# Peptides against a protein of PDB entry 4X86, part 1

All scores and structures are predictions.

Target 1, 56 residues: chain A of PDB entry 4X86
Amino acid sequence: EGPQLLLSEAVSRAAKAAGARPLTSPESLSRDLEAPEVQESYRQQLRSDIQKRLQE
Below, numbering starts at 1 at the first letter of every chain, in headers, positions and changes, except where a header shows other numbers.
Peptide ipSAE is a variant of ipSAE made for these designs: the mean of its two directions, with the distance scale d0 fixed at 1.0 Angstrom where the peptide's residues are scored. Compare it only between designs on the same protein; published cut-offs may not carry over.
The geometry check fails a fold that doesn't show the stated peptide or that is severely misdrawn somewhere.

## One batch from the design tools (peptide; made by RFdiffusion4, then SolubleMPNN)

Design b1_p8_3_s1
Fold by OpenDDE base, seed 3:
Structure b1_p8_3_s1 (fold): chain B 56 residues (1-56), chain A 8 residues (1-8)
Amino acid sequence: as target 1 above (56 residues)
Amino acid sequence: DLLALAEL
């Protein structure tokens, strides 16, 4: 289990908040953002950022 | 691992 920290979900929320819409489709955007290498990079970055913030 | 600890 654990916290679900998906880049695709984060981007979707940000886009909604900004009133931005994909020119293709939400599904196409999600598909690209859910790629394993992209998601893993995002997870590592979040982990690193949180650690840095806690150490300050 | 902070994310692992969050599961506690």
Scores: peptide ipSAE 0.028, ipTM 0.544, DockQ to the pose 0.068
Fold by OpenDDE base, seed 5:
Structure b1_p8_3_s1 (fold): chain B 56 residues (1-56), chain A 8 residues (1-8)
Amino acid sequence: as target 1 above (56 residues)
Amino acid sequence: DLLALAEL
């Protein structure tokens, strides 16, 4: 629900753009990045960052 | 909450 601002998606896009590959596997990385606590922290940080930019 | 607003 709401904007799907997933950390896993952001990292995936960044990795592709940089031509970077995980040493283990994309699946292992995605699993770690999709952990609920990690995603929630990312959502909160992203919200905060956007607010900061609007205040500048 | 900007993200909450985005849900509207």
Scores: peptide ipSAE 0.030, ipTM 0.558, DockQ to the pose 0.117
Fold by OpenDDE base, seed 4:
Structure b1_p8_3_s1 (fold): chain B 56 residues (1-56), chain A 8 residues (1-8)
Amino acid sequence: as target 1 above (56 residues)
Amino acid sequence: DLLALAEL
């Protein structure tokens, strides 16, 4: 329920846009970025950043 | 729009 903004997806898209490729594999990178603690930190930061932009 | 960018 609600919007799901995944760090792994964000990084993958950013990498493609920049023409960058991981040295190991995109799968390994995605696995690391999908760790629960990493995703939770990203969610909190994203929420905070959006709120800050709305206050400007 | 940070949310819009995330949805691309």
Scores: peptide ipSAE 0.030, ipTM 0.549, DockQ to the pose 0.247
Fold by OpenDDE base, seed 1:
Structure b1_p8_3_s1 (fold): chain B 56 residues (1-56), chain A 8 residues (1-8)
Amino acid sequence: as target 1 above (56 residues)
Amino acid sequence: DLLALAEL
């Protein structure tokens, strides 16, 4: 539908760009990052951060 | 809500 702001995707992209690998497994990391409460917290934080920047 | 605006 609209642009998705997924924490799991953001972390995945950042890790690849930095050449970093999870110590456990990509699947375990994705599972943790895709938890609904984690995703919601990330969405709220992004909203807050963007609003703060616009108000500076 | 900036994220809500993205869906409009």
Scores: peptide ipSAE 0.030, ipTM 0.555, DockQ to the pose 0.093

Design b1_p8_4_s2
Fold by OpenDDE base, seed 4:
Structure b1_p8_4_s2 (fold): chain B 56 residues (1-56), chain A 8 residues (1-8)
Amino acid sequence: as target 1 above (56 residues)
Amino acid sequence: ALEAAILG
């Protein structure tokens, strides 16, 4: 349940916006960022951040 | 701003 927003996608977008490129391959970076525990932590943080904004 | 960052 809830939004399925990927940290790997967020990082890719941020890197593009900043004009940054990974020292290794983007595929390797994405693989690490798609780990279940990392994604779950990001989901929780994202939900928290959205809730904070809604309370403003 | 947060929405824009998320949705691109």
Scores: peptide ipSAE 0.027, ipTM 0.509, DockQ to the pose 0.274
Fold by OpenDDE base, seed 5:
Structure b1_p8_4_s2 (fold): chain B 56 residues (1-56), chain A 8 residues (1-8)
Amino acid sequence: as target 1 above (56 residues)
Amino acid sequence: ALEAAILG
């Protein structure tokens, strides 16, 4: 709910930018990162971090 | 800047 900023997408983009590749299969990594509880935790942290930056 | 870094 709300803006959906996927952790899996963020990790994928960061890995590409750094030229890094997972030691395991990309599919397995994506599966773990797409878990609902992981995504919810990421959303909450993302919101908190952005708010902190805005307050600086 | 943080949001821009995440969203690209």
Scores: peptide ipSAE 0.028, ipTM 0.527, DockQ to the pose 0.240
Fold by OpenDDE base, seed 3:
Structure b1_p8_4_s2 (fold): chain B 56 residues (1-56), chain A 8 residues (1-8)
Amino acid sequence: as target 1 above (56 residues)
Amino acid sequence: ALEAAILG
């Protein structure tokens, strides 16, 4: 449950906003960041952060 | 700030 936000997409957007280029191909970076355990950790962190903001 | 990061 909750919004589905991929860490790979978040990293890509952040890199673009910062004008940063990965040393490896963006495809390789995305592949690594789409691992299930990585995505689950990001989902939990995102949920926690949103909850904290709602409690402010 | 968080909304901007989420929505792009």
Scores: peptide ipSAE 0.027, ipTM 0.517, DockQ to the pose 0.292
Fold by OpenDDE base, seed 1:
Structure b1_p8_4_s2 (fold): chain B 56 residues (1-56), chain A 8 residues (1-8)
Amino acid sequence: as target 1 above (56 residues)
Amino acid sequence: ALEAAILG
């Protein structure tokens, strides 16, 4: 359960919005960002952030 | 702002 958001997708969107490009290939960056431990940390952060907003 | 960042 929880938000169904990928960190890799979030970073890609943010980078595009900022006009930023990674020094490595987008595929390599996505691979790093899709690591299970990284995704889990992002999920926890996202859940926390959403909960904070709901409490405001 | 958070919602906008999430949804795009």
Scores: peptide ipSAE 0.026, ipTM 0.512, DockQ to the pose 0.288

Design b1_p8_7_s4
Fold by OpenDDE base, seed 5:
Structure b1_p8_7_s4 (fold): chain B 56 residues (1-56), chain A 8 residues (1-8)
Amino acid sequence: as target 1 above (56 residues)
Amino acid sequence: ALEAAILG
């Protein structure tokens, strides 16, 4: 709910930018990162971090 | 800047 900023997408983009590749299969990594509880935790942290930056 | 870094 709300803006959906996927952790899996963020990790994928960061890995590409750094030229890094997972030691395991990309599919397995994506599966773990797409878990609902992981995504919810990421959303909450993302919101908190952005708010902190805005307050600086 | 943080949001821009995440969203690209």
Scores: peptide ipSAE 0.028, ipTM 0.527, DockQ to the pose 0.239
Fold by OpenDDE base, seed 1:
Structure b1_p8_7_s4 (fold): chain B 56 residues (1-56), chain A 8 residues (1-8)
Amino acid sequence: as target 1 above (56 residues)
Amino acid sequence: ALEAAILG
């Protein structure tokens, strides 16, 4: 359960919005960002952030 | 702002 958001997708969107490009290939960056431990940390952060907003 | 960042 929880938000169904990928960190890799979030970073890609943010980078595009900022006009930023990674020094490595987008595929390599996505691979790093899709690591299970990284995704889990992002999920926890996202859940926390959403909960904070709901409490405001 | 958070919602906008999430949804795009």
Scores: peptide ipSAE 0.026, ipTM 0.512, DockQ to the pose 0.286
Fold by OpenDDE base, seed 3:
Structure b1_p8_7_s4 (fold): chain B 56 residues (1-56), chain A 8 residues (1-8)
Amino acid sequence: as target 1 above (56 residues)
Amino acid sequence: ALEAAILG
């Protein structure tokens, strides 16, 4: 449950906003960041952060 | 700030 936000997409957007280029191909970076355990950790962190903001 | 990061 909750919004589905991929860490790979978040990293890509952040890199673009910062004008940063990965040393490896963006495809390789995305592949690594789409691992299930990585995505689950990001989902939990995102949920926690949103909850904290709602409690402010 | 968080909304901007989420929505792009």
Scores: peptide ipSAE 0.027, ipTM 0.517, DockQ to the pose 0.290
Fold by OpenDDE base, seed 4:
Structure b1_p8_7_s4 (fold): chain B 56 residues (1-56), chain A 8 residues (1-8)
Amino acid sequence: as target 1 above (56 residues)
Amino acid sequence: ALEAAILG
């Protein structure tokens, strides 16, 4: 349940916006960022951040 | 701003 927003996608977008490129391959970076525990932590943080904004 | 960052 809830939004399925990927940290790997967020990082890719941020890197593009900043004009940054990974020292290794983007595929390797994405693989690490798609780990279940990392994604779950990001989901929780994202939900928290959205809730904070809604309370403003 | 947060929405824009998320949705691109």
Scores: peptide ipSAE 0.027, ipTM 0.509, DockQ to the pose 0.272

## One batch from the design tools (peptide; made by RFdiffusion4, then SolubleMPNN)

Design b2_p14_7_s1
Fold by OpenDDE base, seed 2:
Structure b2_p14_7_s1 (fold): chain B 56 residues (1-56), chain A 14 residues (1-14)
Amino acid sequence: as target 1 above (56 residues)
Amino acid sequence: SRLARLAAAVAARR
C-alpha cells in the first residue's frame, strides 16, 4: 500500500511536456523504467521527498 | 493546507 506512481508514467508525461522523444522506442524505455528495482528506487525517492517536504 | 497541496501533487501524477 502506497501511492502507486509509476516511474514509466512520470517519465512519459515529462517527455511529452518537454517535447522530448526517446532515441530508441517509447516501449523500450517503458520496459526499462518498469523494472521492479527501478520502480522500487523511485518509490523510495518519492517517499523520502514527501517526508522532507513534511519536515520543512 | 500543506497536506492538501501534497495530495493534489500526488493526484496530478495519476
Scores: peptide ipSAE 0.030, ipTM 0.520, DockQ to the pose 0.042; fails the geometry check
Fold by OpenDDE base, seed 3:
Structure b2_p14_7_s1 (fold): chain B 56 residues (1-56), chain A 14 residues (1-14)
Amino acid sequence: as target 1 above (56 residues)
Amino acid sequence: SRLARLAAAVAARR
């Protein structure tokens, strides 16, 4: 239970919003960002950041 | 600003 946003999707959206392009293939970047340990760390951070914003 | 954050969130979804 909780907000599900893939880190790969978040990075792709942020890059698009900034007008930035990866130096490597988007597929290679997605593969690295889809690692289970990386995604779990991002989920925890996202939860913490949402909680902080709700307390502000 | 809150408005700038909303604008960025809209831009990121397009």
Scores: peptide ipSAE 0.023, ipTM 0.447, DockQ to the pose 0.043
Fold by OpenDDE base, seed 4:
Structure b2_p14_7_s1 (fold): chain B 56 residues (1-56), chain A 14 residues (1-14)
Amino acid sequence: as target 1 above (56 residues)
Amino acid sequence: SRLARLAAAVAARR
């Protein structure tokens, strides 16, 4: 199994780096980002993006 | 550049 990266963690780190604040409650945003279908889509996207980066 | 994109990805993860 590949490295598990949480979308919620990735978004939190990216938002901090950009100085961005969520417009909704942090709890609502976390819940939406922790949804299993969203997390699986993110895992697939990460795998695809890593493969593309290795081929570039 | 590839290096600039890698640096940005590392910065976004800190």
Scores: peptide ipSAE 0.024, ipTM 0.470, DockQ to the pose 0.049
Fold by OpenDDE base, seed 5:
Structure b2_p14_7_s1 (fold): chain B 56 residues (1-56), chain A 14 residues (1-14)
Amino acid sequence: as target 1 above (56 residues)
Amino acid sequence: SRLARLAAAVAARR
């Protein structure tokens, strides 16, 4: 139970919103962002950031 | 602004 946000999706959305393009292929960037260790680190960060916002 | 962040979030979902 928790926010099921994919880092790859979050970065793609942020890049689109900023008008930014990766210097490498989108496929290479997606592969790096879909790595399970990177996704888990992002999930932990999201949980921490939500907790900080609830304590403010 | 809060409104600009909401607009960016809507744009990012399209």
Scores: peptide ipSAE 0.024, ipTM 0.449, DockQ to the pose 0.040

## One batch from the design tools (peptide; made by RFdiffusion4, then SolubleMPNN)

Design b2_p16_4_s2
Fold by OpenDDE base, seed 1:
Structure b2_p16_4_s2 (fold): chain B 56 residues (1-56), chain A 16 residues (1-16)
Amino acid sequence: as target 1 above (56 residues)
Amino acid sequence: SLSREQLIELALKASL
């Protein structure tokens, strides 16, 4: 339940839009972003941020 | 260039 967004996809899209590039290789970044704990942390942060916006 | 955490922050903001 809650927002279901792939972190790797979100980062890819956001980085592209901002013209940003990773400090490390894209491959290394992908490995980091695909780690379950990192994905879950992102989901929780996103959920929290959305809830905060809804409370404004 | 941005770190992993900076990129995640960017993604979070873009997702709102």
Scores: peptide ipSAE 0.757, ipTM 0.928, DockQ to the pose 0.598
Fold by OpenDDE base, seed 4:
Structure b2_p16_4_s2 (fold): chain B 56 residues (1-56), chain A 16 residues (1-16)
Amino acid sequence: as target 1 above (56 residues)
Amino acid sequence: SLSREQLIELALKASL
């Protein structure tokens, strides 16, 4: 339930759009972003942010 | 260059 965006995909798109590069290697970043707890934290943050926008 | 947390923040904002 709620947002089901892949964090790794969202970061890839956002970084590309901003012309940003990771401090570490792309491979190391990918490993971090694929961690279940990191993905879940992102989902919860996104859900919260969406709720905030709905209240504006 | 951006940290993991900074990149996640970019992703969050871009997703809204």
Scores: peptide ipSAE 0.757, ipTM 0.928, DockQ to the pose 0.597
Fold by OpenDDE base, seed 5:
Structure b2_p16_4_s2 (fold): chain B 56 residues (1-56), chain A 16 residues (1-16)
Amino acid sequence: as target 1 above (56 residues)
Amino acid sequence: SLSREQLIELALKASL
């Protein structure tokens, strides 16, 4: 239940839109973003942020 | 350049 987005894809799209580059290598970043705990943290944060917007 | 944390924040904002 809730948002089911891939963090790596979300970051890629957002970075492209902003013209941003990672401090580390793309390969290193990808490895970090694929970590299950990092992906889950993102999902929880996104869910929380959406809920906050709904309360405005 | 942005850190991992900054990029995640950027992704969060873009997703809203």
Scores: peptide ipSAE 0.757, ipTM 0.928, DockQ to the pose 0.593
Fold by OpenDDE base, seed 3:
Structure b2_p16_4_s2 (fold): chain B 56 residues (1-56), chain A 16 residues (1-16)
Amino acid sequence: as target 1 above (56 residues)
Amino acid sequence: SLSREQLIELALKASL
């Protein structure tokens, strides 16, 4: 149910596309992004943003 | 370079 993108994957793709680099090491960033609460927060934000777009 | 939160924001925008 709903978007199921992994946050770590989404960040990796977006950063690459933008030519952006993390302030910390990729490994450290991955550990942060793989935290369950962070992943869940991302899913909820994405779901909310999609719903907002659908209302336009 | 970007912070974790900035990267998440970037990911959110890219996913829409």
Scores: peptide ipSAE 0.757, ipTM 0.928, DockQ to the pose 0.605

Design b2_p16_4_s3
Fold by OpenDDE base, seed 2:
Structure b2_p16_4_s3 (fold): chain B 56 residues (1-56), chain A 16 residues (1-16)
Amino acid sequence: as target 1 above (56 residues)
Amino acid sequence: SLSREELIELALKESL
């Protein structure tokens, strides 16, 4: 339940839009972003941020 | 170039 966006997809879109590149290789970044704990942390942060916006 | 954490922050902002 709640937001279920893939972090890797979100980062890909955001980086593309900003013309940003990772400090490490794309492959290394992908491994980091696909780690379950990192993905879950992102989900929690996104959920929290959305809730904050709704409470403004 | 951006760190992993900076990219995640960027993604969070993009998703809002």
Scores: peptide ipSAE 0.760, ipTM 0.929, DockQ to the pose 0.598
Fold by OpenDDE base, seed 5:
Structure b2_p16_4_s3 (fold): chain B 56 residues (1-56), chain A 16 residues (1-16)
Amino acid sequence: as target 1 above (56 residues)
Amino acid sequence: SLSREELIELALKESL
Protein backbone atom coordinates (compact mmCIF):
# COMPACT_ATOMS: atom_id res chain seq x y z
CA GLU B 1 0.00 0.00 0.00
CA GLY B 2 1.03 3.60 -0.60
CA PRO B 3 2.72 5.40 -3.51
CA GLN B 4 3.74 3.11 -6.38
CA LEU B 5 5.75 5.47 -8.59
CA LEU B 6 8.76 4.29 -10.57
CA LEU B 7 11.90 6.05 -9.37
CA SER B 8 13.41 6.15 -12.87
CA GLU B 9 10.29 7.89 -14.19
CA ALA B 10 10.20 10.37 -11.32
CA VAL B 11 13.89 11.26 -11.77
CA SER B 12 13.50 11.70 -15.54
CA ARG B 13 10.58 14.06 -15.07
CA ALA B 14 12.23 16.05 -12.29
CA ALA B 15 15.58 16.36 -14.09
CA LYS B 16 13.86 17.62 -17.24
CA ALA B 17 11.86 20.19 -15.29
CA ALA B 18 15.00 21.47 -13.55
CA GLY B 19 17.24 21.32 -16.61
CA ALA B 20 19.56 19.01 -14.68
CA ARG B 21 21.95 16.34 -15.98
CA PRO B 22 23.50 13.36 -14.17
CA LEU B 23 27.18 13.30 -13.18
CA THR B 24 27.52 9.85 -14.74
CA SER B 25 26.12 8.46 -17.99
CA PRO B 26 22.34 8.09 -18.32
CA GLU B 27 22.84 4.33 -18.70
CA SER B 28 24.80 4.08 -15.45
CA LEU B 29 22.19 6.15 -13.63
CA SER B 30 19.37 3.97 -14.97
CA ARG B 31 21.06 0.82 -13.65
CA ASP B 32 21.32 2.37 -10.20
CA LEU B 33 17.71 3.61 -10.17
CA GLU B 34 16.35 0.21 -11.21
CA ALA B 35 17.92 -1.58 -8.25
CA PRO B 36 15.13 -2.99 -6.02
CA GLU B 37 16.61 -1.63 -2.79
CA VAL B 38 16.96 1.87 -4.29
CA GLN B 39 13.37 1.81 -5.57
CA GLU B 40 12.11 0.65 -2.17
CA SER B 41 14.08 3.35 -0.34
CA TYR B 42 12.54 5.97 -2.63
CA ARG B 43 9.02 4.66 -1.97
CA GLN B 44 9.57 4.82 1.79
CA GLN B 45 10.99 8.34 1.61
CA LEU B 46 8.11 9.55 -0.56
CA ARG B 47 5.53 8.03 1.79
CA SER B 48 7.23 9.66 4.78
CA ASP B 49 7.44 13.06 3.06
CA ILE B 50 3.74 12.94 2.11
CA GLN B 51 2.83 12.13 5.70
CA LYS B 52 4.91 15.07 6.93
CA ARG B 53 3.21 17.42 4.45
CA LEU B 54 -0.23 16.28 5.61
CA GLN B 55 0.72 17.11 9.20
CA GLU B 56 1.71 20.71 8.42
CA SER A 1 25.39 18.19 -12.98
CA LEU A 2 23.79 16.26 -10.13
CA SER A 3 24.62 13.05 -8.29
CA ARG A 4 22.21 10.13 -7.94
CA GLU A 5 21.28 11.30 -4.44
CA GLU A 6 20.65 14.87 -5.61
CA LEU A 7 18.47 13.64 -8.48
CA ILE A 8 16.43 11.46 -6.11
CA GLU A 9 15.93 14.47 -3.86
CA LEU A 10 14.70 16.44 -6.89
CA ALA A 11 12.29 13.63 -7.72
CA LEU A 12 10.94 13.58 -4.16
CA LYS A 13 10.25 17.32 -4.21
CA GLU A 14 8.69 17.15 -7.69
CA SER A 15 6.36 14.35 -6.56
CA LEU A 16 4.88 16.44 -3.72
Scores: peptide ipSAE 0.760, ipTM 0.929, DockQ to the pose 0.594
Fold by OpenDDE base, seed 1:
Structure b2_p16_4_s3 (fold): chain B 56 residues (1-56), chain A 16 residues (1-16)
Amino acid sequence: as target 1 above (56 residues)
Amino acid sequence: SLSREELIELALKESL
């Protein structure tokens, strides 16, 4: 229940749009972003942020 | 260059 977005994809899209580059290698970053606990944390943060926007 | 957390923050903002 709630938003189900791929963190790795979201970061890739956002970084590209901003012209940003990671401090570490893209491969290392991808490994971090694909970790289940990191993905879940992102989902929860996104859900929370959406709820905050809805309360404005 | 941005850290992992900074990139995640960027992604969160982009998704809203």
Scores: peptide ipSAE 0.759, ipTM 0.929, DockQ to the pose 0.592
Fold by OpenDDE base, seed 3:
Structure b2_p16_4_s3 (fold): chain B 56 residues (1-56), chain A 16 residues (1-16)
Amino acid sequence: as target 1 above (56 residues)
Amino acid sequence: SLSREELIELALKESL
């Protein structure tokens, strides 16, 4: 329930759109973004942000 | 270049 876009996919899309590159390496970044706690944190943040936007 | 946290911030903005 709620936002379910993978963090890695979201970052990939956003970085491409902004022409941004990771500070380290794509491989290192992927390892970080695939961590369950990081993915969950992102999901919670996104859900919260959506709720805030709906209240505006 | 952007850090992990900066990239996550971009992702959050892009998703909205």
Scores: peptide ipSAE 0.760, ipTM 0.929, DockQ to the pose 0.634

Design b2_p16_4_s4
Fold by OpenDDE base, seed 4:
Structure b2_p16_4_s4 (fold): chain B 56 residues (1-56), chain A 16 residues (1-16)
Amino acid sequence: as target 1 above (56 residues)
Amino acid sequence: SLSREELIELALKETL
């Protein structure tokens, strides 16, 4: 339940928009972002942040 | 260049 955005996709889009490059290789970054625990942490952060915005 | 955590923060802000 809740947001189900792919972290890797969100990062790719955001980095492109900002003209940012990863500190490590793109392949290394992708591997990190595709880790289930990292994806889940992102989902929880996003959910929490959305709730905070709703409280503004 | 940005770290993984910095990129995740960018992603969060972009999504919101």
Scores: peptide ipSAE 0.748, ipTM 0.925, DockQ to the pose 0.625
Fold by OpenDDE base, seed 5:
Structure b2_p16_4_s4 (fold): chain B 56 residues (1-56), chain A 16 residues (1-16)
Amino acid sequence: as target 1 above (56 residues)
Amino acid sequence: SLSREELIELALKETL
């Protein structure tokens, strides 16, 4: 239940839209974004932000 | 260039 978005996919899409590049390297960034705890943190943040928007 | 945290924040804003 809740948002089911891959963090790596979301970052790729957002970075492209903004013309942004990572400070390190694409490879290092990918390793970070694929870490389970980082993915879970993103899911929780997204869920929280959605709830905040709905309460406005 | 953006850090990991900045990119995640960007992703959150773009998704919403």
Scores: peptide ipSAE 0.747, ipTM 0.925, DockQ to the pose 0.593
Fold by OpenDDE base, seed 2:
Structure b2_p16_4_s4 (fold): chain B 56 residues (1-56), chain A 16 residues (1-16)
Amino acid sequence: as target 1 above (56 residues)
Amino acid sequence: SLSREELIELALKETL
């Protein structure tokens, strides 16, 4: 239930659009972004942000 | 260069 968006995919798109590069190695970043707990925290943040937008 | 948290913030803004 809730937003179904992969963090790794979202970051890839956003970084590409902004022309941004990671502070750490791409490999280290990928490992972090694919970790279940990091993915879950992103989902929770996104859910919260959507709720805030809906209340505006 | 951006940190992991900064990149996640970008992702959030891009998604919304």
Scores: peptide ipSAE 0.747, ipTM 0.925, DockQ to the pose 0.626
Fold by OpenDDE base, seed 1:
Structure b2_p16_4_s4 (fold): chain B 56 residues (1-56), chain A 16 residues (1-16)
Amino acid sequence: as target 1 above (56 residues)
Amino acid sequence: SLSREELIELALKETL
């Protein structure tokens, strides 16, 4: 339940839009972003942020 | 250049 977005995809589009580059290699970053615990943390953060917006 | 956490923050803001 809740938002189900791929962190790696979200970071890719956001970095592109901002013209940002990672400190590490793109490959290393992708490995980090695809880790289940990191993906889940992102989902929880996103859910929390949405809920905060709804409370405004 | 941005760290992993900075990029995640960027992604969160972009998604919202």
Scores: peptide ipSAE 0.748, ipTM 0.926, DockQ to the pose 0.590

## One batch from the design tools (peptide; made by RFdiffusion4, then SolubleMPNN)

Design b2_p18_5_s1
Fold by OpenDDE base, seed 3:
Structure b2_p18_5_s1 (fold): chain B 56 residues (1-56), chain A 18 residues (1-18)
Amino acid sequence: as target 1 above (56 residues)
Amino acid sequence: SAAEAQREALLQLALEAL
């Protein structure tokens, strides 16, 4: 349950929109972002940030 | 490092875009 958007996908979209090129290979960056602990931290932060925005 | 700083910046951009 919770947000379905993967962190790796979110970062990829943001990087493309900003015209940013990773200093490390895109593949290495994606691999790091797909790590379960990193994804879970993102999910928790996303939920928290949404709640904060709703309370503004 | 510069690579780590860039990673953090990309994470911030991703969060702000959502």
Scores: peptide ipSAE 0.276, ipTM 0.776, DockQ to the pose 0.661
Fold by OpenDDE base, seed 4:
Structure b2_p18_5_s1 (fold): chain B 56 residues (1-56), chain A 18 residues (1-18)
Amino acid sequence: as target 1 above (56 residues)
Amino acid sequence: SAAEAQREALLQLALEAL
């Protein structure tokens, strides 16, 4: 239930779009971004942001 | 650190791109 896009995937897409290369290894960055507490915080913020945009 | 700052920037970009 709720948003299904993983934070790690969202960050990867953003990095590519911006032409940015992580200063840490891609593997280390992915590991950090896949931590459950980080993913949950992202999910909550994502839900809130979507709600705001729907009201604009 | 620079790495942490970059991570935060990428998170912000990821949210704005949605």
Scores: peptide ipSAE 0.280, ipTM 0.778, DockQ to the pose 0.645
Fold by OpenDDE base, seed 1:
Structure b2_p18_5_s1 (fold): chain B 56 residues (1-56), chain A 18 residues (1-18)
Amino acid sequence: as target 1 above (56 residues)
Amino acid sequence: SAAEAQREALLQLALEAL
Protein backbone atom coordinates (compact mmCIF):
# COMPACT_ATOMS: atom_id res chain seq x y z
CA GLU B 1 0.00 0.00 0.00
CA GLY B 2 1.19 3.47 -0.92
CA PRO B 3 4.25 4.78 -2.78
CA GLN B 4 6.91 2.19 -3.59
CA LEU B 5 9.71 4.27 -5.14
CA LEU B 6 12.87 3.70 -3.14
CA LEU B 7 14.44 6.76 -1.54
CA SER B 8 17.85 5.75 -2.83
CA GLU B 9 16.51 5.65 -6.38
CA ALA B 10 14.73 8.99 -6.00
CA VAL B 11 17.89 10.65 -4.68
CA SER B 12 19.96 9.06 -7.43
CA ARG B 13 17.63 10.53 -10.05
CA ALA B 14 17.74 13.94 -8.39
CA ALA B 15 21.52 13.90 -8.16
CA LYS B 16 21.87 13.01 -11.83
CA ALA B 17 19.39 15.68 -12.88
CA ALA B 18 21.24 18.32 -10.84
CA GLY B 19 24.71 17.12 -11.85
CA ALA B 20 25.49 16.68 -8.16
CA ARG B 21 28.29 14.49 -6.85
CA PRO B 22 27.84 12.93 -3.43
CA LEU B 23 30.45 14.24 -1.01
CA THR B 24 30.90 10.86 0.66
CA SER B 25 30.40 8.52 -2.32
CA PRO B 26 27.44 7.22 -4.28
CA GLU B 27 27.76 3.89 -2.46
CA SER B 28 27.90 5.39 1.03
CA LEU B 29 24.99 7.69 0.31
CA SER B 30 22.93 4.79 -1.06
CA ARG B 31 23.70 2.72 2.03
CA ASP B 32 22.46 5.50 4.30
CA LEU B 33 19.34 6.05 2.21
CA GLU B 34 18.49 2.34 2.27
CA ALA B 35 18.19 2.29 6.06
CA PRO B 36 14.67 1.09 6.93
CA GLU B 37 13.80 4.04 9.16
CA VAL B 38 14.96 6.54 6.53
CA GLN B 39 13.03 4.78 3.79
CA GLU B 40 9.89 4.69 5.93
CA SER B 41 10.15 8.41 6.70
CA TYR B 42 10.48 9.08 2.98
CA ARG B 43 7.45 6.92 2.21
CA GLN B 44 5.37 8.89 4.71
CA GLN B 45 6.57 12.23 3.35
CA LEU B 46 5.92 11.10 -0.21
CA ARG B 47 2.38 9.99 0.64
CA SER B 48 1.71 13.29 2.37
CA ASP B 49 3.14 15.35 -0.48
CA ILE B 50 1.13 13.48 -3.10
CA GLN B 51 -2.02 14.08 -1.08
CA LYS B 52 -1.23 17.79 -0.82
CA ARG B 53 -0.60 18.06 -4.56
CA LEU B 54 -3.88 16.31 -5.35
CA GLN B 55 -5.66 18.96 -3.29
CA GLU B 56 -4.10 21.87 -5.18
CA SER A 1 28.42 18.67 8.14
CA ALA A 2 28.66 19.42 4.43
CA ALA A 3 27.80 15.80 3.60
CA GLU A 4 24.66 15.93 5.74
CA ALA A 5 23.64 19.25 4.21
CA GLN A 6 24.08 17.79 0.73
CA ARG A 7 21.99 14.75 1.68
CA GLU A 8 19.16 17.01 2.83
CA ALA A 9 19.40 19.09 -0.34
CA LEU A 10 19.21 15.95 -2.49
CA LEU A 11 16.16 14.78 -0.53
CA GLN A 12 14.44 18.08 -1.24
CA LEU A 13 15.30 17.83 -4.94
CA ALA A 14 14.03 14.24 -5.02
CA LEU A 15 10.68 15.23 -3.51
CA GLU A 16 10.27 18.21 -5.84
CA ALA A 17 11.00 16.07 -8.90
CA LEU A 18 8.12 13.68 -8.16
Scores: peptide ipSAE 0.284, ipTM 0.780, DockQ to the pose 0.663
Fold by OpenDDE base, seed 5:
Structure b2_p18_5_s1 (fold): chain B 56 residues (1-56), chain A 18 residues (1-18)
Amino acid sequence: as target 1 above (56 residues)
Amino acid sequence: SAAEAQREALLQLALEAL
């Protein structure tokens, strides 16, 4: 249940696509992105964005 | 901070890539 793609994975894919390199260690970034409250916020934003795009 | 700004930018990129 819920989004298949975790926030940390989504960010990693976006970084790669943009050629971006984290200013902090990958481990530190992943730790921040894996925080439950951050992941939940992402889940809500993801749901909202999908709904918005379906209505466009 | 620069690190926080980069994190926010990456989050935006992730959402825009949907």
Scores: peptide ipSAE 0.281, ipTM 0.778, DockQ to the pose 0.635

Design b2_p18_5_s2
Fold by OpenDDE base, seed 5:
Structure b2_p18_5_s2 (fold): chain B 56 residues (1-56), chain A 18 residues (1-18)
Amino acid sequence: as target 1 above (56 residues)
Amino acid sequence: SAAEAQRRELVQLALAAL
């Protein structure tokens, strides 16, 4: 249970919004960010950040 | 590396956009 937002998608959106181009490639960056351990770390951070905002 | 630094920066941007 908890947030199911994908880090790869979030980073893709942020990169586009900032006009940033990955030094490697968008595809390579996405592959790295889709690693399960990386996604799990993001999920934990996202959950923590949401809880902090709810307490504001 | 520069690529790793950029990745970290993009992750921070993504978190800031929550």
Scores: peptide ipSAE 0.465, ipTM 0.855, DockQ to the pose 0.677
Fold by OpenDDE base, seed 1:
Structure b2_p18_5_s2 (fold): chain B 56 residues (1-56), chain A 18 residues (1-18)
Amino acid sequence: as target 1 above (56 residues)
Amino acid sequence: SAAEAQRRELVQLALAAL
């Protein structure tokens, strides 16, 4: 349970919005960002940030 | 590396867009 936004999806959307092009490749970047431990860290950060905003 | 630095930057960009 909790936030289930994929880091790879979030980065892809942000990169597109900013017109940023990965120096390696989109596929390589996605592979790195889809690592379970990386995604879990992002989920925790997202949850923490939402809680902070709700308390402000 | 430059690629790693860019990755970190893109992650920060994504976090800022939340």
Scores: peptide ipSAE 0.463, ipTM 0.854, DockQ to the pose 0.690
Fold by OpenDDE base, seed 3:
Structure b2_p18_5_s2 (fold): chain B 56 residues (1-56), chain A 18 residues (1-18)
Amino acid sequence: as target 1 above (56 residues)
Amino acid sequence: SAAEAQRRELVQLALAAL
């Protein structure tokens, strides 16, 4: 329950929009960002940020 | 490392786009 956005997907979209080229590779970057603990931290931050925006 | 710094920057870009 809650936000189901993947950090790896969000970063991929942002990198493409900015014309950024990952130094390691897109695949290596995605692998790092798909780690469960990293994704969970992102989910919590996203949830918190949305709540803050709604309360402003 | 430079790779780690870039990763942090890309995450910030993603967060800013939300």
Scores: peptide ipSAE 0.466, ipTM 0.855, DockQ to the pose 0.687
Fold by OpenDDE base, seed 4:
Structure b2_p18_5_s2 (fold): chain B 56 residues (1-56), chain A 18 residues (1-18)
Amino acid sequence: as target 1 above (56 residues)
Amino acid sequence: SAAEAQRRELVQLALAAL
């Protein structure tokens, strides 16, 4: 339960929208961002940010 | 490194866009 957006997907979208080209390639960047501990930290931040926005 | 700095920036952009 809770937010299930992938950090790798979010970063991919942001990079594309900003016209940014990853120096290590999109594939290498995605692999790094798919690490379980990284994804979990992102999920916690996302949850916190959503809560903050709902209180505004 | 430049790659690490770029990664951090992209993560921040992703978070800001949510």
Scores: peptide ipSAE 0.469, ipTM 0.855, DockQ to the pose 0.689

